# Ledger of designs, part 78: peptides against a protein of PDB entry 5JNO

Target 1, 112 residues: chain A of PDB entry 5JNO
Amino acid sequence: MVAKFQPPPEYQLTAAELKQIVDQSLSGGDLACRLLVQLFPELFSDVDFSRGCSACGFAAKRKLESLHLQLIRNYVEVYYPSVKDTAVWQAECLPQLNDFFSRFWAQREMED

## One batch from the design tools (peptide; made by RFdiffusion4, then SolubleMPNN)

Design b1_p23_1_s4 (from b1_p23_1 with R8K E9K K10R T14V N19L)
Fold by OpenDDE base, seed 3:
Structure b1_p23_1_s4 (fold): chain B 112 residues (1-112), chain A 23 residues (1-23)
Amino acid sequence: as target 1 above (112 residues)
Amino acid sequence: SAELEEAKKRALEVLDEMLAEAA
């Protein structure tokens, strides 16, 4: 049997935190994008995580991974159950997430 | 951190712009 997905503790939102984000959202796609920002702010940062650590060398990957998307979808489903349908998720949320993320970094590249 | 908070702020600004154009 497939185990129920459980987010890591650092990505566990309280009901109040999630509700606050939902109240700022106009749609499932909007909610997904806002969750992306709140859960994974490092994906929007130029911060070098190796700073202060001579052995680290870690840098945030500018890529949306399946685990990021799965976690976001789990929260979106709470208020938009229709995204449990993969077709709906792929039509309403994934394009918004990809467009938003791409637009952000495209804009940043132009400002450099 | 302050840098992460600034990144979040910039990200949300881009999102708002995108949503405004799509509306």
Scores: peptide ipSAE 0.710, ipTM 0.951, DockQ to the pose 0.876
Fold by OpenDDE base, seed 1:
Parts: C-alpha cells; structure tokens; sequence
Structure b1_p23_1_s4 (fold): chain B 112 residues (1-112), chain A 23 residues (1-23)
C-alpha cells in the first residue's frame, strides 16, 4: 500500500498557508518556486550557518538537494496531481526550479 | 529572522522578474 507522506515538522504547512501560496501562483512551476522560497529561505541567504559554532568547520551549501525537491513536489501534487508523473515533474517543475535558483545566485554574484 | 525575511524578499523579486519575462 501507499503510505501518506508526512513532511518533517519544520516544513509543515497548514491548508490555509498552502492555499495562500497557490492563490499567488500562475502554474505548477510557479507554485514550486514559491514553495522553495517559503520552505527553504536559508538557501537564499548569505548567512553563515557555521557562525557561532567553534567546533564545526561545516559550510552551508547553496544547492538544491533531492530532499528539497521531494518536499516541494509533495505539496505541488495537492493542487497539480499531474506532477505525480515523473515525466511531468521533470518537464513542468524541475526546469523552473533550477532556472529560478540559478538565476538568483547568478544575479547575486554579478552584484558583488 | 530579519536576514531570512530579506532573503525571501529578494528571492520573490527575482521570481517576479523571471515570470514577467516569460509572459
């Protein structure tokens, strides 16, 4: 049987919160990008995550990982069930997410 | 966090620009 996906508590959205984001979105790809910003704002920040940790040399990476994409896809599926098809997800959402994320950091690099 | 809110604001501005170009 298919188990119901439950995101980690730190990435939980209420139905009202998700609906608000959907109302601002023009497409599944747009919704995916807006979810990326709302769920993972740290990916767009210059904050040093190792700041305050004297024992750790870890540096936060500016990369879209599989876990990020999986969580976003699960929320997008609520209003765009067609993205359950991997081919649709790869054609309609992944290119938009990658273009958006790359464009953001490319612009920031040019401004520096 | 003020830094995170500023990051979100900048990100959404980039998204709006991208969507405007595609329209």
Amino acid sequence: as target 1 above (112 residues)
Amino acid sequence: SAELEEAKKRALEVLDEMLAEAA
Scores: peptide ipSAE 0.710, ipTM 0.951, DockQ to the pose 0.900
Fold by OpenDDE base, seed 4:
Structure b1_p23_1_s4 (fold): chain B 112 residues (1-112), chain A 23 residues (1-23)
Amino acid sequence: as target 1 above (112 residues)
Amino acid sequence: SAELEEAKKRALEVLDEMLAEAA
């Protein structure tokens, strides 16, 4: 039996907070991207970031890691239950997340 | 922080551009 993923307090969204993001979203993929921005703004910044959270552990500064994706997926599932299917998650959300994240840093790299 | 807020703003701008291209 695998323990259910529990986000650190820093990444815990209330129902109202999540709904606000959902209301701004056009699709599950869009929602995933917006969640990425809201939950992990440090991934879009050059500023050194370290949360005082014993549960977060180390994460690459400019990399989407499994914990990021898992947390995002958990929230997306609330309004798009179909992403519980891994095939749907990999078709509807992961490509959008990767494209969005890569596009962001590609642009920044060109500006630097 | 202000730096993170700016990062979020820039990120959302990129997202909006991406969505506009897909529309």
Scores: peptide ipSAE 0.708, ipTM 0.951, DockQ to the pose 0.897
Fold by OpenDDE base, seed 5:
Structure b1_p23_1_s4 (fold): chain B 112 residues (1-112), chain A 23 residues (1-23)
Amino acid sequence: as target 1 above (112 residues)
Amino acid sequence: SAELEEAKKRALEVLDEMLAEAA
């Protein structure tokens, strides 16, 4: 059997929370985008990560990193098992995530 | 955080707009 992924406590969603997000989603790609917002709201904020963690001094980048994507994918798999296939993940979810994230910040840049 | 909640709101608005265009 494949080992179950255990997300860090700060990124744990209850079944009810996940279901709520799923109910709002039209597809696996849409679900992925909504999970991105819910799990990593700091990626959409002008607030520096350092404000939340004075000890680590980590500066959040406006970039989707491997850990973000992996966490999202694990949750998407719960309701869309097909994304376990990398080809499906790359065709159905990654493009939407990238488009969404890029669109968000492109829009913000225009407003600034 | 109120600022994070506002960010989430704005993000979801962008997502909804994107989805509407794709429909």
Scores: peptide ipSAE 0.710, ipTM 0.951, DockQ to the pose 0.890

Design b1_p23_2_s1 (from b1_p23_2, 11 letters changed)
Fold by OpenDDE base, seed 3:
Structure b1_p23_2_s1 (fold): chain B 112 residues (1-112), chain A 23 residues (1-23)
Amino acid sequence: as target 1 above (112 residues)
Amino acid sequence: SELQKKVQETLDEFMAEQEAARR
């Protein structure tokens, strides 16, 4: 049996933190993008984090991985239960996440 | 930071466009 997804400790939001983000959101897709910004600021940075941590060798990536998407979806489901349906997630949230993330990096690539 | 400002600006513009499109 596949283990249930659990967020890493560094990405665990309190109920109050999540509610604050929800109160700023107008839709599930909106909430998803705001969660992306709040949970994973490192994905918007071109800084090499391996310089700061020789022990772990961690480096930021310019792509949304399955783990990031699963974590965001889990939080979105709390206030938008309809995204439990994969078809709804893929229609309402996933395109918004990809479009927003791609727009950001497209803008950065045009700078230099 | 400047990076945080750029992220927020991109988010705000993106959300404004999405809201206009769904009307």
Scores: peptide ipSAE 0.660, ipTM 0.939, DockQ to the pose 0.841
Fold by OpenDDE base, seed 2:
Structure b1_p23_2_s1 (fold): chain B 112 residues (1-112), chain A 23 residues (1-23)
Amino acid sequence: as target 1 above (112 residues)
Amino acid sequence: SELQKKVQETLDEFMAEQEAARR
């Protein structure tokens, strides 16, 4: 028996919050990308760990880890149960997430 | 914030393209 997945408290969405995101989405892939933005805004920015050295900065990891993907998938499943099928997840959601995330950082790299 | 505006802009453009391709 596999226990039900529970998001960490910092990534818990209410039904109303999730519905608001769903209402803006036209597909499971769209929903996945919107969830990425809402749940993990820190992935779109660098982090400053100077702690006394203003010249020191820290570039955040620019990758979607398994935990991020798992959290997003679990929320998407609420409204798109078909993504429980790994083949559907890999065809409809995962490429959208990766393409969107990569596009953002590619754009940022061209700004300097 | 400025960052969130950029993220949202990228998201909107990306989704618009995907929607167009889906039709």
Scores: peptide ipSAE 0.663, ipTM 0.940, DockQ to the pose 0.874
Fold by OpenDDE base, seed 4:
Structure b1_p23_2_s1 (fold): chain B 112 residues (1-112), chain A 23 residues (1-23)
Amino acid sequence: as target 1 above (112 residues)
Amino acid sequence: SELQKKVQETLDEFMAEQEAARR
């Protein structure tokens, strides 16, 4: 059995916070993208947290890692239970997340 | 912040495209 995913405290949303995001969302994919922005603003920043951590690489901040995706999926499942099916998650949410995230960084690279 | 504005702008445009695609 896979243990229940427990988000770190900084990524724990209250029911009210989650509902607010849901109310702004039109689909599971939309909700996923909004969650990405709200939960992980650091992924959109040029700020490297290498202030004292050599293990922190900027390159890693430009990737949606499994931990990020897992956390987003867990919240999306609350209002879109169908994404519990991996096929649905991969069809309805993952492409939107990747496209949105890639678009942002593509724009940034053109501006830099 | 300017960063937040850019993120939100990208999100808004992306969502608009998704909405248009569903219709």
Scores: peptide ipSAE 0.663, ipTM 0.939, DockQ to the pose 0.826
Fold by OpenDDE base, seed 5:
Structure b1_p23_2_s1 (fold): chain B 112 residues (1-112), chain A 23 residues (1-23)
Amino acid sequence: as target 1 above (112 residues)
Amino acid sequence: SELQKKVQETLDEFMAEQEAARR
């Protein structure tokens, strides 16, 4: 039997904090993008967040990794249980996350 | 911060476009 996933303390949201984000969201994909911004602000920064990590590199700074996606999905499932279905997660949330994240960095590349 | 403002603006614009596409 699989135990319930618990996020690391630095990525733990209270019920009240999660509800605030949900109240601003219009869909599961919307909620996913808002969670991305709240949980991982370092992914939007030019600051080196992987200090001393020889395996990370610049490319990793602009990529959503499995841990990021797993944490976001776990929170989205609380209010949108349909995303427990992988097909729904891949159709409704993943495309929006990737499109939003890519748009941000495309804009930053034009400004720099 | 300036960075957070840019992130929020991008998010708001993206969500507005998604909402418009559903109507």
Scores: peptide ipSAE 0.662, ipTM 0.939, DockQ to the pose 0.845

Design b1_p23_2_s2 (from b1_p23_2, 11 letters changed)
Fold by OpenDDE base, seed 1:
Structure b1_p23_2_s2 (fold): chain B 112 residues (1-112), chain A 23 residues (1-23)
Amino acid sequence: as target 1 above (112 residues)
Amino acid sequence: SELERKVQETLDEFVAEQQAAAA
């Protein structure tokens, strides 16, 4: 039996915090994008994590990793249980997450 | 902050487009 995923303490949202985000959301995909912004603001920063620390190594700051996506999906499932189905997640949420995240960085690259 | 503003602007534009497409 697979254990229930538990988010790291720094990424735990209360029911009230999650409800507030849901109230602002129009769909599961919209909720996913808003959760991305709230949970992982560091993914939108232009900070070079490899600079100034040789021991830290290179960090891919412009990539949504499996852990990020899984954590977002777990919260979306609370109000949109259908995303427990991988096909629904891949059709309704994942494309919107990738589109939103890519738009942000494409815009930033054009301005820099 | 400036970063927060840029993120919010991108989000607002994205949501507006989704609403228009759904209508």
Scores: peptide ipSAE 0.545, ipTM 0.905, DockQ to the pose 0.854
Fold by OpenDDE base, seed 5:
Structure b1_p23_2_s2 (fold): chain B 112 residues (1-112), chain A 23 residues (1-23)
Amino acid sequence: as target 1 above (112 residues)
Amino acid sequence: SELERKVQETLDEFVAEQQAAAA
């Protein structure tokens, strides 16, 4: 059998959960942003994740990493198969994700 | 929480913008 990607348990969505998000979404890009919020709320937090983990010393960064994008894309593909095409993903979803994420942190900076 | 509210506000603004663009 061919190996397939399996998301970590903390980032798994049931079909019902995904459908609920999809039903609220206007497009693949919108869905991607909603998935970002649902799957990775920690990316929006000021919490230092290195705190309490002396072993790894890793702290969350204010950027979308490959794993985040891959997971989101995998779920988006379920209802928007066109994003399997990298060109479509880069044109329709990535800019929306980056825009949304950047807007959030830009707003936070202005509030300080 | 306050954080959740701020995230939601940003999302709402984004959605509104996308909806307007799609109209």
Scores: peptide ipSAE 0.541, ipTM 0.905, DockQ to the pose 0.837
Fold by OpenDDE base, seed 3:
Structure b1_p23_2_s2 (fold): chain B 112 residues (1-112), chain A 23 residues (1-23)
Amino acid sequence: as target 1 above (112 residues)
Amino acid sequence: SELERKVQETLDEFVAEQQAAAA
């Protein structure tokens, strides 16, 4: 048996913190994008990972990796249980995440 | 910070577009 993924303390949200984000969200896809911003601000920075994490075990890149997506999905499932279905996750959340993330970096590249 | 502002602006624009598309 393999232990489930455990995020480092920097990526752990309390119930109150999660609810605050949920209250601002319009959908599961919107919630996913807001979680991306809150959990992984380093993915939006031109500076290398500098949050002092020693437990994440990986270096963040300008891409959404499986570990990022899994953590986001775990939180989204709390208020949108339907995303437990992979088809729903792939239709409602993944496209929104990729679109938002790509848009951000496309804009940054245009400014350079 | 400036970075936080840019991220938030992108998010706001993205959400606004999603709202318009759903309306």
Scores: peptide ipSAE 0.538, ipTM 0.903, DockQ to the pose 0.837
Fold by OpenDDE base, seed 2:
Structure b1_p23_2_s2 (fold): chain B 112 residues (1-112), chain A 23 residues (1-23)
Amino acid sequence: as target 1 above (112 residues)
Amino acid sequence: SELERKVQETLDEFVAEQQAAAA
């Protein structure tokens, strides 16, 4: 039996905090994007913490890792239980996340 | 901050696009 996934303490939202984000959201995909911004602001930053530590290596900040996606999905499921179905997650939320994240970095590249 | 502004701008554009598609 697999235990229920619990987010790390630094990525835990209270019911009230989550509700606030949901109230601003128009859909599951929109909610997913808003959660991305709230939970992982470091993914949008140019700050490279690896510069001060050679042992840390280069930080790949321009990709969404499985852990990020899983955490977001867990919260989305609270209000959109249908995303428990992988097909629904891949059709409704994942494309929105990728589009949003890609747009951000594309804009940043144009400004450089 | 400037970074927060840019993130918000991208989010706003995304939301606007979704609203237009739903209308």
Scores: peptide ipSAE 0.541, ipTM 0.905, DockQ to the pose 0.817

Design b1_p23_2_s3 (from b1_p23_2, 13 letters changed)
Fold by OpenDDE base, seed 3:
Structure b1_p23_2_s3 (fold): chain B 112 residues (1-112), chain A 23 residues (1-23)
Amino acid sequence: as target 1 above (112 residues)
Amino acid sequence: SELEQRVQQTLDEFVAEQQLAAL
């Protein structure tokens, strides 16, 4: 049998860490969004090339890539096994992730 | 940090809306 996918070490959550996030979550979609924040904080920030210089900032790519989604889904499945079904993932979690992520950046753009 | 606060605020608002939609 092929070994199950394991996340890279930098994205490996302990059972206790995952449990803490789950305890704060109201649904699979909510859990997915909380995992996004915890695992990939860099997706919510711009990259500064020069400290203290506003002109030296770089807008990071503002999209969720396959690897991000795969890692999140793997953890969500632990407590919400139904998301193993792609239809459920696409109905319950993926729209929530995209909505949350888009809202954040839309808010930032409105402030400018 | 300010960024963490913004992210948390967006999350809180999003979760609140999801709760209402689930009723």
Scores: peptide ipSAE 0.572, ipTM 0.916, DockQ to the pose 0.855
Fold by OpenDDE base, seed 4:
Structure b1_p23_2_s3 (fold): chain B 112 residues (1-112), chain A 23 residues (1-23)
Amino acid sequence: as target 1 above (112 residues)
Amino acid sequence: SELEQRVQQTLDEFVAEQQLAAL
């Protein structure tokens, strides 16, 4: 059995914190986007906070990685258990996340 | 901050579109 994924301490939300976000959300997709903003503000910044590998110079910029998506999904599942179904996750939440994230950076590119 | 405002603005617009589409 694969162990249940545990978020790093910096991404561990209390029940109260999660509820506050849920109370602001109108859908699972909306909740996912709000979680993206709350959990990973660095993805919206021009500053690279990730100390990547100095040897390879690889840094993931402006990209939603599997780790980000998994963390968000884990929290969304608490209040929207239907997203445990991968098909539902891919239909209701994942497109919303990608659309929202892309819109933000598209806007920034036009402003720069 | 300005960054927070930009993120929130994008979110608000995105949510508004979703609500309109649901009507």
Scores: peptide ipSAE 0.570, ipTM 0.915, DockQ to the pose 0.832
Fold by OpenDDE base, seed 5:
Structure b1_p23_2_s3 (fold): chain B 112 residues (1-112), chain A 23 residues (1-23)
Amino acid sequence: as target 1 above (112 residues)
Amino acid sequence: SELEQRVQQTLDEFVAEQQLAAL
């Protein structure tokens, strides 16, 4: 049996913190994007820095990695259980994340 | 910070576009 996924300590959101993000969200996809911003601000920064978790395996700062997506999905499913279905995750959340993340960097590349 | 503002602005615009598309 595969063990249940557990977020690393630095990415453990309290119920109150998660609720605040949810209260600002209009959909599962929106929630996913907001979680991306809150959990991984380093992905939006021009400054490279490592986190305390050696298991995270920092790669390209401008790429969404499996761990990022898994962590986000784990929290989204708390309020949107339907994303437990991979098809729903791939239709509702993953495209939103990729679109949002890509447009941010595209915009930054144009300005800088 | 400036970075936080840029991220938030992009998010706001993104969400607004999604709302319009849903109409």
Scores: peptide ipSAE 0.570, ipTM 0.915, DockQ to the pose 0.817
Fold by OpenDDE base, seed 2:
Structure b1_p23_2_s3 (fold): chain B 112 residues (1-112), chain A 23 residues (1-23)
Amino acid sequence: as target 1 above (112 residues)
Amino acid sequence: SELEQRVQQTLDEFVAEQQLAAL
């Protein structure tokens, strides 16, 4: 038996919190985007990671990592069990997440 | 905050677009 996934404490939502987001959502894809905003607000901030490191000048890429997507998927599937199917996840949620996230940064770049 | 407003704006636009596509 595989243990049920438990999110890290910093990304834990109560049933009530999740339900509130679900009640605002029109679809699984919409829910996924709302979860992205709620769970990972840091991904939308303009943080200069190179500020503390003159040697490397490192700046994190603005991308959604596998762990982010996995966490979102695990919450989405609570109310949309069909996303347990990878094909459904890739058709209904991933395109929405990527589009939403890229649009945000594209808009920010245009304003700069 | 300004950042939160920008995120919400993008989300609102996304939702609006999805609603239109569903019609």
Scores: peptide ipSAE 0.576, ipTM 0.917, DockQ to the pose 0.821; fails the geometry check

Design b1_p23_2_s4 (from b1_p23_2, 11 letters changed)
Fold by OpenDDE base, seed 3:
Structure b1_p23_2_s4 (fold): chain B 112 residues (1-112), chain A 23 residues (1-23)
Amino acid sequence: as target 1 above (112 residues)
Amino acid sequence: SSLAAAVQAHLDEFVAEQAAAAA
């Protein structure tokens, strides 16, 4: 059998924490980007690798991997159930996540 | 930290752009 997706402990949000982020968000795409910053601050560090899971040893480079996107999507779905539709996720959230993340690193590379 | 401030600044700019586009 396949186990239910369970986020690593360091990437778990309480209902109150998620509510606070949602209250600051203007859209599902905005919420997704705020979740990216809150859940994965290590992806914005200057190190080559970031440890995404201390328990399983998952590590990522400076890219948004499927695990990051899946976790963000799971939280976005709580308040924006329309993103359960893959077409909506790919049109409203995924482009904004990629743009937000890529522009951050593009700017950092120019400053270095 | 300086890194946290940089990330927050980037987020603030992004949100401002989104808000302006929606206005």
Scores: peptide ipSAE 0.535, ipTM 0.900, DockQ to the pose 0.775
Fold by OpenDDE base, seed 4:
Structure b1_p23_2_s4 (fold): chain B 112 residues (1-112), chain A 23 residues (1-23)
Amino acid sequence: as target 1 above (112 residues)
Amino acid sequence: SSLAAAVQAHLDEFVAEQAAAAA
């Protein structure tokens, strides 16, 4: 049997924390984007900081990996169970996440 | 922080855009 996916402790949200985010959300796609911001702030780290900190070895990834997406999807499913259907996830949430993330970095790169 | 503010501003704009499109 495949064990239930368990998020790392740093990405574990309580029911109350998740509800707070849901209460601010207008849709499953909106919820997904809010979860992205809350769970993975490191993905939005400034380019200069990411490249400049050789001393600490920090290097921010500018990519939404499958594990990021799966973790977000797991939380979205709590209130939007329809996203268990991959077609719904790909239509309602994934485009929103990609647009949100890509537009952020497009804007940041213009400021560099 | 400046980064947090930038992310929040982007989120606010994105949500506003979606809300307007849904109206």
Scores: peptide ipSAE 0.542, ipTM 0.901, DockQ to the pose 0.728
Fold by OpenDDE base, seed 1:
Parts: structure tokens; C-alpha cells; sequence
Structure b1_p23_2_s4 (fold): chain B 112 residues (1-112), chain A 23 residues (1-23)
């Protein structure tokens, strides 16, 4: 048997924190995007900032990894249990996450 | 921060677009 997934401590939301995000959300896809912003602000780090800080050696990653997606999905399914179905997750949430994330960086690239 | 504001603005625009598409 596989152990139940436990989010890393740094990505743990309280019930009150999650409810606050849910109350602002219009759909499961919207909730997923809001969770992305709240849980992983490091994924939105500016390239110029990363290059300008030679002392810290920080290298920002601009991709949504499976761990990020799984963590978001776990929170979304609390209020939208239909996303437990992989087909629903892939149809309703993944496209929204990818569009939101890719458009953000596309806009930043145009401003560069 | 300026970056945080940019992310929030992007979120607001995205949500508005989704709301309009659903109406």
C-alpha cells in the first residue's frame, strides 16, 4: 500500500486559509490558479532578479512540475471532488493552470 | 512588492476573462 500524500510543511494550508481562497474562486480551474500563486510565488520570480543576484546563486525554474500539480490538485479536490477523476483534472484544471502560467511569462517576455 | 503586484494584476485579469466567458 502507498502512504497517503502529505504536503511538505512549507506548502501546508490551514482550513481557514484554504476557505479564504475558495470563497474568492469561481470554479475549480480558478481555484487551481489562485493556489498556484499562493503556494509557489517562487515560480514567478523575475529573470532579471535572478541574474542580478550573483551572490545567492539562485536559479529560478519556470515550469510546473508534477509535485506542484499534485499538491494543487489535492487542495482543489477538497471543494471540487470531481477532479479526483484524472479526465476531469486534465479537462478543467490543467489547461487553466498552463494558460495562466504561460501567459504570465509571455507577457513578461514582451516587456523585456 | 512590484512583482507581487504584477502577479496579482495578472490573476485579476485572468479571473475577469473566465467570468466573462462563463456568462
Amino acid sequence: as target 1 above (112 residues)
Amino acid sequence: SSLAAAVQAHLDEFVAEQAAAAA
Scores: peptide ipSAE 0.541, ipTM 0.901, DockQ to the pose 0.772
Fold by OpenDDE base, seed 5:
Structure b1_p23_2_s4 (fold): chain B 112 residues (1-112), chain A 23 residues (1-23)
Amino acid sequence: as target 1 above (112 residues)
Amino acid sequence: SSLAAAVQAHLDEFVAEQAAAAA
């Protein structure tokens, strides 16, 4: 049998912490967005370098990477096991995550 | 406001929007 995915120690939530987030969540997609904020606050911080910098990793820091998504999905599966189905994950969670994240930065850029 | 507050505000707005859409 395949072992379950284990998050890196720096991104490990306790059962109590996860439960608190779940209790605040209205759906799997909502839970995913809350986990994004909780696990990766650095993705919402201002980049030290201007957008024109090709070497600073600006593009990577403003994108949801595979590891981020996998970690979020792993936690969402605990309370919403249906997202183990890739089709469900792609329909219910990924669009919410992408919309939430992209709208945040779109708004922040307009405020500058 | 702090960055944390801005993120939280965005989350609240997003959740409210989703709740309204689901109604």
Scores: peptide ipSAE 0.540, ipTM 0.901, DockQ to the pose 0.731

Design b1_p23_3_s1 (from b1_p23_3, 10 letters changed)
Fold by OpenDDE base, seed 1:
Structure b1_p23_3_s1 (fold): chain B 112 residues (1-112), chain A 23 residues (1-23)
Amino acid sequence: as target 1 above (112 residues)
Amino acid sequence: SPELEAARQRALEVLAEMEAERA
């Protein structure tokens, strides 16, 4: 039995909010990247978000963790049901997420 | 916060560059 993943209240998007992001997206992989930016802006910031919250636990500053990816995948599935297939998720979305996230920090390191 | 919004805007700029390359 696979339990249905429920996002924390802080990461709950309305249908209208999700639709706006979808309308700006070019593909399922592009949608995944836009969701990453919308839901987890702290992953693109130099702000130490892990120090101020005793309830949040410790999070890696520059790493996409399984919980982030699972939440993004759940929203992508709403408009791209094919990503329910793990092979499709790994071929269409994960490479774009990793490429985007890596490119962002590579550029930041070159500019600083 | 202003810091998080600035980070979000920088991320969207990188994403826009990638989208242009894929088009």
Scores: peptide ipSAE 0.701, ipTM 0.949, DockQ to the pose 0.929
Fold by OpenDDE base, seed 5:
Structure b1_p23_3_s1 (fold): chain B 112 residues (1-112), chain A 23 residues (1-23)
Amino acid sequence: as target 1 above (112 residues)
Amino acid sequence: SPELEAARQRALEVLAEMEAERA
C-alpha cells in the first residue's frame, strides 16, 4: 500500500466540486489553471494570504510554489492519469499554469 | 472574503480569454 497525499482541509475538494471544475475544463492543462483559481484565490489578490495556510510555510507573493503545484497535480491526476508522468505534467500543465499566472499579473500591472 | 472572490472572478476572466484563444 502506497501512502496517498492528503491535502489540508482548506484545500479539500469534494467529488462533486472537482467534477464541476472538470466539466468546465477543456484539457488537463486548462483544468490545472481552474484548480489554481479555485484552490488559491489569494495568489490573484493583494490580500495577505500567508496567515491562512500553515501548510504553505514561507509563501512567496505572486509565485507558484511547489506545494501549490503538487496539490493541483494530485487533483488533475484524478481525471488525467497521464500527468502522473512527470514529462507529461511538464509539457501539458506547467506551461499553461505559468502562462496563465504570468498573464494575469502582467495585465494587472498594466492596469495600475 | 469579498476581495478574494473578486480576485477569483478576475482570474477566471483572464482564463476565459486564454481558452478562447486556444479554441
Scores: peptide ipSAE 0.701, ipTM 0.950, DockQ to the pose 0.946
Fold by OpenDDE base, seed 3:
Order: structure tokens, then C-alpha cells, then sequence
Structure b1_p23_3_s1 (fold): chain B 112 residues (1-112), chain A 23 residues (1-23)
């Protein structure tokens, strides 16, 4: 028996918060995109979180990492259990997440 | 922060456009 995934406190959504996001979503893939925005607004920001640090020299990457996707998937599974199947997750959610994320930054680059 | 909220709002605008295209 595998223990149920428990998100860290900073990414914990209440049932009411999650339901609100679900009610605004058109599909599992759409829900995934909304969760991306709500959980990780920093991925859509030009804010340098290393600002003020003269030693680290860190530059934020515009990339969806495995941990981001894992957290999103666990919430999507609550209302769309079919995404527990990796094939479904890869067919229905990942393409929409990537398209959304890419479109966002493509538009931003045109404005720059 | 205000900057993160602005970023989130911009992201939601892009998402809304995509949702409209799928509807």
C-alpha cells in the first residue's frame, strides 16, 4: 500500500478553494492550467527572487519542473481520476500545460 | 506580492483566451 500524496503546506488547497477552481474549469487539462497559475504565480513573473543577493547569481528558469507537474496532477486526480493513468495525463493535461505556458511567454517576448 | 498578483492576472487573461478558442 502506497501512502497518499500530501502536498507541502505552502501548496495546500482547501476543499472549497479547489472546488472553486474546478467550477471555473472546462476540462481536466484546463483545470491543470488553472492550478498552475494558482499554485505557481512565480513562473509567470519577471521578478528576480535572487534580487539583493550578490553571491548566488541565480537566474530563474522559465520551465515546468517535475515537482510542479506532480503537485498539479495530484489535485487534478481528485476530480479527474483518469489522469492517474500516465497515458491519459500525457494526452490530456501535459500538452495543454505546455501550450499554455509556451503561449504566455511567447506573447511576453513579443512585447519586449 | 503585487508583482506576483499582476503576473497571475496576466496568465489568467491568456488562459481565458485559450478557453474561448476551445468553446
Amino acid sequence: as target 1 above (112 residues)
Amino acid sequence: SPELEAARQRALEVLAEMEAERA
Scores: peptide ipSAE 0.701, ipTM 0.949, DockQ to the pose 0.915
Fold by OpenDDE base, seed 4:
Structure b1_p23_3_s1 (fold): chain B 112 residues (1-112), chain A 23 residues (1-23)
Amino acid sequence: as target 1 above (112 residues)
Amino acid sequence: SPELEAARQRALEVLAEMEAERA
């Protein structure tokens, strides 16, 4: 039996916190991007970051890892249950996440 | 931290631009 994914305390959002982000979101894909910013600001920073979490398994500070995506998807599913379908997740959320993340760093590289 | 908050704001600015493009 596979254990259910449980976010580390620093990545655990309350219902109120999640609702606030949802209220600002325009779509499931947009929600995913907002969650990315809220949960993992270190992915958008040049400053070295460590949360000291033994469970989160931080490996790449400028890469969308499986753990990041899994955690985001779990929250998106709360309000957009259709993303439980992998095809929907890959068509609606993943492209927006990748485009957003790549665009951010592309702009930063141009600004130096 | 202030550095992480600044990063969040920059990220949100990029996201806002993308949202405007889709509108």
Scores: peptide ipSAE 0.699, ipTM 0.949, DockQ to the pose 0.910

